# Designs tried in a protein design run: peptides against a protein of PDB entry 7AE7. Part 276

Target 1, 321 residues: chain A of PDB entry 7AE7
Amino acid sequence: KVYKDLREFLEVLEQEGQLIRVKEEVNPEPDIAAAGRAAANLGKNQPAVFFEKIKGYKYSVVTNVHGSWQNHALMLGLDKNTSTKDQFYELNRRWDKFPVPPNVVKREAAPCKENVIDKDINLFEILPLYRINEQDGGFYISKASVVTADPEYPDDFNKLNVGTYRIQVKDRDRVGIQALAMHDIAVQLEKAEAENKPLPIAITIGNNPLVTFMASTPVGYNQNEYEFVGALQDGVPMDIVKSDLYDHLYVPAGSEVVLEGHIIPRVRTVEGPFGEFPGSYSGARLQCEVKIDRITHRTNPIFENLYLGIPWTEIDYLMAL

## One batch from the design tools (peptide; made by RFdiffusion4, then SolubleMPNN)

Design b2_p28_5_s1 (from b2_p28_5, 15 letters changed)
Fold by OpenDDE base, seed 3:
Structure b2_p28_5_s1 (fold): chain B 321 residues (1-321), chain A 28 residues (1-28)
Amino acid sequence: as target 1 above (321 residues)
Amino acid sequence: MDLSRLAEVEESLRRARAEEEALRRERA
């Protein structure tokens, strides 16, 4: 089975008994994190948790989407009871199908383009933001697939990078991003900053689960994560669409929310602290700042965010495959 | 929907709310 978007995957998780739907209004804090901890304590069959109503917000949240081996089997379109061993064998078999080029769809065919915000941008109106950990220095977007390109080779699709980075909300239209030297985005940013130019960026939230998986999986600088998504879909191309602001950036056609903007050259602002692991906070650091210039989103967008808690966490499953 | 799993999540939410309220009372 292949999924076009997050919604098709959530439907399957719910059918398979791998999603809990919370219909009552919850407080963003501490309820979302507490429910995630509860789901993590349900044993090996850890479900996703979908919150329909968040107090003070208009839209929904889902957490722990990748939070179990059953969810990973379903992501691959396998039976939920497929052994970890057989999941690895199937993953490796499909990996050999690389490259599978994506389909570029028309703007009118892309669900992520249903709504546009190009003025008076306020991230708090679109995303039900909450502190993941009690001592976090702010609100984090922890499960975004971030799209950037090589500024020297913007038309080289093989250099298009889709990665997962820690993102702190800084203002209504600004986010901090952690671009470490080992990440492909850092190479691209260095090239842009050498010329004192902005780096174009698209921060995509609520994707096809294989996009999120590949964005968390290191690949070569000249390898495109979307071509691996097609391979992991057993040779079925994924659908991408051109960004609104940039001709060279492509985003998943089914994204729930797309934040389009730029990394401000040579600007660094204080980010953190963030609790990456229970009892372990990364200290405050100077990080890059992104200006959000445009938002596109699906009607009633779902905010997919990472569950962080006691091991095994969702991040442990994403890193273990 | 596994109603037993939902009940465990709801009970954990109730406990977390009670713990937060207790911590707020200790800080006040």
Scores: peptide ipSAE 0.197, ipTM 0.739, DockQ to the pose 0.022
Fold by OpenDDE base, seed 2:
Structure b2_p28_5_s1 (fold): chain B 321 residues (1-321), chain A 28 residues (1-28)
Amino acid sequence: as target 1 above (321 residues)
Amino acid sequence: MDLSRLAEVEESLRRARAEEEALRRERA
């Protein structure tokens, strides 16, 4: 089985008994985190949790999508009871199919383009934002696949980077992003900042689960994560579409939300604290600032966010493969 | 749908809400 988007994966998770649907209205805090903790405590077969109604917001939240080995098996289109060993065997077998180039679809065929916001941008109207941890210094977007290119080689598709970074919401149309020196985005940002130019960026939320997996998996600077997604789909290309603002940035066609904008050159603002692990808060740091200039989104977008707070966090499963 | 798992999550939500309400009453 191959998934076009997050929705097709959530349907399979629900069919397989790996999704809990909360139909009652919940408070963003503390209910989302409390339900995530409850789901993580259900033992080895941790389900995703889908919240249909969030008080004060229009749209839904899903968490713990990658939160179990069963969910990983299903992500690979395998039986949910496939052993970790057999999942690794299949992953390695498919990895040898790299590169599998993506299909570039037309704008009108891309679900992420169903709606556009290009003025009066307010992230709180499109995303049901909440604090993941009680002591967090703000609202975080933790499962975004962030798309950037090399500003010296913008047309080199092999240098197109799709990565996962810590993103704090700073204002209605601004986010802080943690671009560490070891990340490919930091190399690209350094080049842009040397010329005092903005770095184009697309922050994509609610993707095909293999896009989220590859965005969390380190690859070479000259390797495209979308070509690995096609390999992990057993040779079936994924669908991508051009960003609206930038001809050289491509986003997953099925993304729930796409935040298009730029990293402001040579600006650093206070970000954090964030509870990366139980009892471990990263201190406040000076981080890059992104201006959001355009949003595209699916009708009734689903905010996919990371579950944090118990041993075997969702990130542990994303990094364990 | 595993109704038992849903019931455990719903009960955990109920407990978390009750704890938050108790903490608000202690601070008032």
Scores: peptide ipSAE 0.162, ipTM 0.718, DockQ to the pose 0.021
Fold by OpenDDE base, seed 4:
Structure b2_p28_5_s1 (fold): chain B 321 residues (1-321), chain A 28 residues (1-28)
Amino acid sequence: as target 1 above (321 residues)
Amino acid sequence: MDLSRLAEVEESLRRARAEEEALRRERA
């Protein structure tokens, strides 16, 4: 089975008993983290947790989407009881299908384009933001697939990078991004900053689970993550759409939310602390700042965010592959 | 991906689960 978007995957997770739907209104803090811990305590088959109603917010949150081997099997379109060994075998078999070029769809056919916000941007109106950990220095977007290009080769699709980075909300229309020197985004940013130019960026939230997986998987600088998504879909191309602000940036057609903007050149602001692991916090650092210039989103967007509560966190599954 | 890394991940998986089960036993 291939998924066009997060919603198709969540439907399958629910059908397979791998999603808990919380229909009662929850407090963002501490209830989201508490429910994630409770779900992790259910044992080996950790479900996703979908919060339909969040106090003070209009939209829903889903966590722990990648939080189990059953969810990983389903992501690959396999039986939920497929062994880790067989999942790995299938993953490797499909990996050899690279490259599978994506389909570029028309703007009108892309669900991520259903709504547009181009003025008075307020991230808090679109995303039910909460502290993931009690000691977090702010609100984090932890499962975004961040799209950037090489500013010297903007039309080279092979240099289009889709990566996962720690993103702290700084203001209504600003986020901090942790771009480490080992990340492809850091190479692209260095080139932009050398010329004192903004780096175009699209921060995509609530994607096809294989996009989120590939954005968390290191690939070569001249390899496009979308072409691996097509490979992992057993040769079925994924659907992408051109960003609204940038002709050279493509986003998943089915993204729940797309934050389009730019990394401000040669600006660094305090980011953190963030609880990357239970009981361990990455200290505050100077990180890049993104100005959000446009938002596109699906109607009733789902905020997919990482669950970090207990060992065998979703990050462990995303990094394990 | 090397099959050796899968075994390391599965072993990391087993260890963290064993640690979680141990922490649960200490809290019980």
Scores: peptide ipSAE 0.014, ipTM 0.450, DockQ to the pose 0.017; fails the geometry check
Fold by OpenDDE base, seed 5:
Structure b2_p28_5_s1 (fold): chain B 321 residues (1-321), chain A 28 residues (1-28)
Amino acid sequence: as target 1 above (321 residues)
Amino acid sequence: MDLSRLAEVEESLRRARAEEEALRRERA
């Protein structure tokens, strides 16, 4: 099976008994982390946890979407009991189908364009933000697929990067982003900062699970992650749409939320601490700052966020491939 | 939905709320 968006995947997870739906109102802290820990403790068949009602917020949260080998098999459209070995075999077989170019859909056909916010931006009105770990220095967006392009070759689709980065919420319309030197975004940012120019960015949340997977998978600088998503869909193209602010940035058509903006050139602000591993906090560091200039979102957007509470964390499953 | 798994999550939520309430009482 191929999924157009997160919602189609969550439906399959629920049908397969790999999603727990919490219908009661929960407190963002500590309830989300506590429920995630409980789900992780269910053994090898760790389900996603969907929170329908978050106290103080309008919208829902889902966590642990990639948090098991069963969820991983289902992401590939395989039987949930497919062995890890057979999942890797199928992944490698499909990888050889690269490139599978995406379909560019019209704005009117893209679910991520259902609603627009272009003034008085407040991330807290759109995302049910919470601390992932009790000692975190703030709220993190930990499963975003971040879209950037090469400033020298903005129209080269092969240089369009879709990556996963640590993102701290800094203000209503500002986030810190960890662009490490080993990431393709750092190369693109260096080019922009050399000319003292902003780097265009689209931070996409709640995607097709293969987009999130590929955004967490290192690929070559001249390889497009969307073309790998099509390969991993066994040759079925994914749907993308132009961003509203930038003709050269393409986002998943089915994204729950798209934060469009720019990295402010040559600005660094304090970010952290964050509990990257249980009991291990990274110190405060100077990181890049993103100004959010526009939001597009689906009606009743689902905030997909990472579960980090106990090893094996969702990161361990995303990185184990 | 596996009702047993839901019950374990609900019990974990109950415990976390009780622990938070206990910590709030110790700080007051």
Scores: peptide ipSAE 0.182, ipTM 0.727, DockQ to the pose 0.021

Design b2_p28_5_s2 (from b2_p28_5, 11 letters changed)
Fold by OpenDDE base, seed 5:
Structure b2_p28_5_s2 (fold): chain B 321 residues (1-321), chain A 28 residues (1-28)
Amino acid sequence: as target 1 above (321 residues)
Amino acid sequence: MDLSNLEAVQASLKEALAKEAELKEEEE
């Protein structure tokens, strides 16, 4: 099976017994993390956890979407009991289908464009933000697929980068992003900062599971992650749409939330600490700052965020492959 | 483990998975 969006995947997870739906109102802290830990303790077949009602927020949260081998098999459209060996074989077989170019859909056909916020932006009104770890220095968006382009070659689709980065919420319309020198985004940012120009950015949240997987998978600088998503869909193209602010940035058509903005050139602000692993916190660092200029979102957007728990984190399954 | 090193995290995970697969094959 191929999934157009996160919602189609969550439906399959629920049908396959790989999603727990929490219908009771929960406190953002500590209940989300506590329920995630409880789900992780159910053993090897860790389900996704969908929180329908978050106290103080309008919208829902889902965690641990990629948090098991069963969920990973289902992401590939395989039987949930497919062995890790067979999943790896199938992944490699599909990888060789690269490139599979995406379909560019019209704006009116893209679910991520259902609602627009272009004034008085407040991330807390759209995202049920919470501390993932008790000692985190703030709220994190940990499972976003971040879209940037080469500012020297903005029309080169092969240089369009879709990556996963640690994002800390700084203000109502500002986030910090960890762009390390080894990341493709850092190469693009260096080019923009050399000219003292902003780097255009789209931070996409709540995607089809293969977009999130590929955004977390290192590829070559001249390889487009969306063309790998099509390969991993066994040759079925994914749907993308132009961003509203930038003609050269394409986002998944089915994204739950799209934060469009720019990295402020030559500005660095304090980011962290963040609990990257249980009992291990990164120190505070100076990192890039993003100004959010526009939000598009689906009606009743689902905030997909990482589950960080013992013994295995969701990051472990996303990067295992 | 520094999550900033995606390759190192992937390698550690691949190793952990290989060990778990071996343990399952020994238990079967």
Scores: peptide ipSAE 0.011, ipTM 0.402, DockQ to the pose 0.016
Fold by OpenDDE base, seed 4:
Structure b2_p28_5_s2 (fold): chain B 321 residues (1-321), chain A 28 residues (1-28)
Amino acid sequence: as target 1 above (321 residues)
Amino acid sequence: MDLSNLEAVQASLKEALAKEAELKEEEE
């Protein structure tokens, strides 16, 4: 099975008994993190947790989407009971299909374009933001697929980078992003900053689970993550759409939320601390700052965020392959 | 949307940012 978006995947997770729906209103803190921990304690078959109602917020949150081997099997469109070994073999078999170029759809055909916010941007109106850990230095967007291009080669689709980075909310329309030197985004940012230019960015939230998986998987600088998504879909192209602000940035057509903006050149602000692992906090660091200039989103957008639980975190499943 | 809760969340963010700024000043 191939999924067009997060919603189709959540439907399958629910059908397969791999999604818990919390229908009662929860507090953002501590209830989301507490419910996530409770779900992790249900054993090996950790379900996704979907929070329909969050106090103070209009929209829903889903966590632990990739939080088990069953969810990972379902992501690959396999039986939920497929062994980790067989999942690995199937992943490798599909990987050899690279490249599978994506389909570029029209703006009118892209669900991520259903609504636009270009004035009075407030991330808190769109995303039910919460702290996962009490000691977190702020609110994090932890499962975004971040789209950037090479500023010297903006039209080179092979240099289009889709990566997962730690993103801290800094203001209503600003986020900090952790761009490590080993990341493709850091190479692209260095080029932009050399000319004192902004780096165009699209932060995409609530994607096809294979987009999120590939954004978390290291690939070569001249390899496009969307072409791997098509490979992992067993040769079925994924659908992408041009960003609204930038002709050279393409986003998943089915994204729940797209934050379009720019990395401010030569600006560094404090980011962190963040509890990346239970009991382990990364220190505060000076990181890049993104100005959000435009939001597009689906009607009733779902905020997909990382669950950090014991004994296995969702990140362990995203990185274990 | 409960605006009071939104304000509380934003206040918590501002407090977190203030603490981060203080930490930076202590390192400088």
Scores: peptide ipSAE 0.006, ipTM 0.291, DockQ to the pose 0.056
Fold by OpenDDE base, seed 3:
Structure b2_p28_5_s2 (fold): chain B 321 residues (1-321), chain A 28 residues (1-28)
Amino acid sequence: as target 1 above (321 residues)
Amino acid sequence: MDLSNLEAVQASLKEALAKEAELKEEEE
């Protein structure tokens, strides 16, 4: 089975009993984090948690989408009871199908283009932002697939990077991004900053679960994550669409929200702290700043955010494969 | 679908939400 978007995957999770729907209005704090903790404490069959109504916000949140081996099996389109061993065997078998080039769809065919905001940008109107941990220094977007390119080779599709980075909301139209030296985005940013140029960026939220998986999986600098998504779909290409601001950036056609903008060259602002793991916080650091210039989104966008559960976090499952 | 497990999950989530609501009311 192949999924076009997050919504098709959430439907399957719900059918398989791997998603809990909270229909009652919740407070963004502490209820979302509390429900996440409760879901994580249920043992091996950790469900996704979908919050339909959040006080003070218009849209929904889903968390813990990748939070179990059952969810990983379903992501691969396997039976939810597929052993971890058999999931690894199937993953490796499909990995050998790389590259499977994506389909570039027209703008009119891309669900992520249903709505556009190009003025008076306010992230709080689109994303139900909340503190994941009580001691977090702000609101985080922790499960975005961030699209950047090599500024020296913008037309080289093999150098298009899709990665997962810690993103703190700084203002209505600004986010801090943690670009560590080991990340491909840091190489691309260094090249842009050498020329004192902005780095074009698209921050995509609520994707096909294999996009999120591949964005969290290290690949070679000259390998495209979308071509691995096609491989992991057993040879079925994924659908991508050109970004609105940049001809060289492509985003998943089914993304719930796309934040288009640029990393401001040679600017660093305070980011953090963030509770990356239960009971452990990364210190505050100077990090890059992104200006958001345009938003595209699906009607009634779902904010997919990371759950940091005890003892097994969603990140543990994303990194274990 | 192990409905018993889903019900237990839902019960645990409801209990967790209730406890957090009580804690918040005690802090207010």
Scores: peptide ipSAE 0.085, ipTM 0.688, DockQ to the pose 0.018
Fold by OpenDDE base, seed 2:
Order: C-alpha cells, then sequence, then structure tokens
Structure b2_p28_5_s2 (fold): chain B 321 residues (1-321), chain A 28 residues (1-28)
C-alpha cells in the first residue's frame, strides 16, 4: 500500500489497532507528554496517539506515528507483524529502485494549499504548541521535513535537501533551527551567508510517513529524498507541489502545514535547552533564525510532533532503519 | 497490556492523564 498523506496512514494505523484516539479535551501541558509516556509504557507495539481536542487550540495533535516496528511495517505497506529482518530486506530491495522521480502536481490538486495565511502570521493559531519536556526552553517542532536548495544551484533538483532538524518557536512568525555542520542544510546556509543572502526554506509538518522517514535518513548531498520516497513506495512516485514563494522549492502535496520563509543571513539567536532524551538536555546555543513569510495548510491541519519516551524514543525507530 | 484491546489502552491513557492532572492540581 502507498500513502498519499499522513491522514491515509493514520487511518491504516487505526484500522490495525496501532492508533489511539483521545476524544476528550486535554491540556497541552502536561497531558500530551503524559499520554505519550503512557503509550510508550504499553510495550513494544507502541501505538500512535491522536488528540482530537486540545485546550486553548483549534486543531489536533498526533504523536508517536513512527514509534514502533509495527508502525514501520505498516508504513511500508507490510503486515504489522512483519519481522524487523524482513522489513530491512524489503527496504533494501526497494532502495535499489532509486531514483524514482516525484510527480509535480498542480497547485489546485495539492491538499497543502487548501488554506493560505500571508499576513498577521501566528504559529500559535495553526499549531497546538506545547513543551515536550518541562525544562525545554520553549515550544519545539521536532518532526518537520525541512526543504532547502543549494543557492549556487537552485534549479538542481538533485541538491534539493529534505531534512529533519530541531526547530524552536521564537515568536509568532519566527523559529530557530539547529543546522549542524554535518547537515546538508549547513552547506547551503554557508553559501547563502557568504553572499549575505537569505536562504529560502519550507518547513513541512504532517507528511506521508515515508517522507518523514527519508528526511531523518542521511543521504548523499546530490541525492533527492523525494526520489528515495518513490523507491520506498516500490516505484510509485510521490506527489510534490511547487512552494508559493519559491519556484525552486517543492513540498509534499499532502503536507498538513507548510511554513514558507527564509533563514536570516548572519543572525544567530539563543536556542534551547531541549530535552533530547528524558532527563538529558542539550545546552542553549546560538542558532540561525527563520522568518515565516507564508503558511499554507490543509483544512483542520494535524500537528504531527515527536514523542520522546523511555526506553525507546520515536527518533530511535526513525534512525534505526 | 494487550494492545489488541483498544478499549483497555484508552482506559489506561485516560487514567494516566487523570493522574497527571491531579499531580498538577496538587502543585498549584
Amino acid sequence: as target 1 above (321 residues)
Amino acid sequence: MDLSNLEAVQASLKEALAKEAELKEEEE
């Protein structure tokens, strides 16, 4: 089975008994993190947790979407009881199909374009933001697929990068992003900053589960993550759409929320601390700052965010593949 | 807990949420 978006995957998770729906209103803190911890304690077959109603917010949250080997099997369109060995075998078999170029769909055909916000941007109106850990230095977007291009070769589709980075909300229209030197985005940012130019960026939230998986998987600088998504879909191209602000940036057509903007050149602001592991915080650092200039989103967007639990975090499953 | 029993899992999540809400009310 191939999924067009997060919603099709959540439907399958629910059908397979791998998603819990919380219909009662919850407090964003501490209830979301608490429920995540409770779900992690249910054993090895950890379900996703979907919160339909969050106090003070209009929209829903889903966590722990990739938080088990069963969810990974379902992501691949396999039986949920498929062994890790057989999942790896199937991943490797499909990986050899690279590259599978994506389909570029028209704007009118892209669900991520259903709604537009281009003035009075307020991230808190679109995303049910909460602290994952009590001592976090702010609200984090921890499961976004971030799209950037090489500013020297903006039309080279092979250099289009889709990565997962730690993103802290700084203001209504501003986020901090952790671009480490080992990340492809850091190479692109260095080129932009050398010329004192903004780096165009699209931060995509709530994607096809294979997009999120590939954004967390290291690939070569000259390899496009979307072409791997098509390979992992057993040769079925994924659907992408051109960003609204930039002709050279493409986003998943089915994204729940797309934050379009730019990294401000040569500006660094305090980011963190963040609890990367339960009871372990990375220190506060100076990181780059993104201004959000435009939001597109699906009607009733779902905020997909990372669950950080013991003994295995959702990131451990994303990185273990 | 058998995750095949979605009702039991939902009950456990509700109980966990209720317990954490009580802890917050005791701290306020």
Scores: peptide ipSAE 0.016, ipTM 0.494, DockQ to the pose 0.019

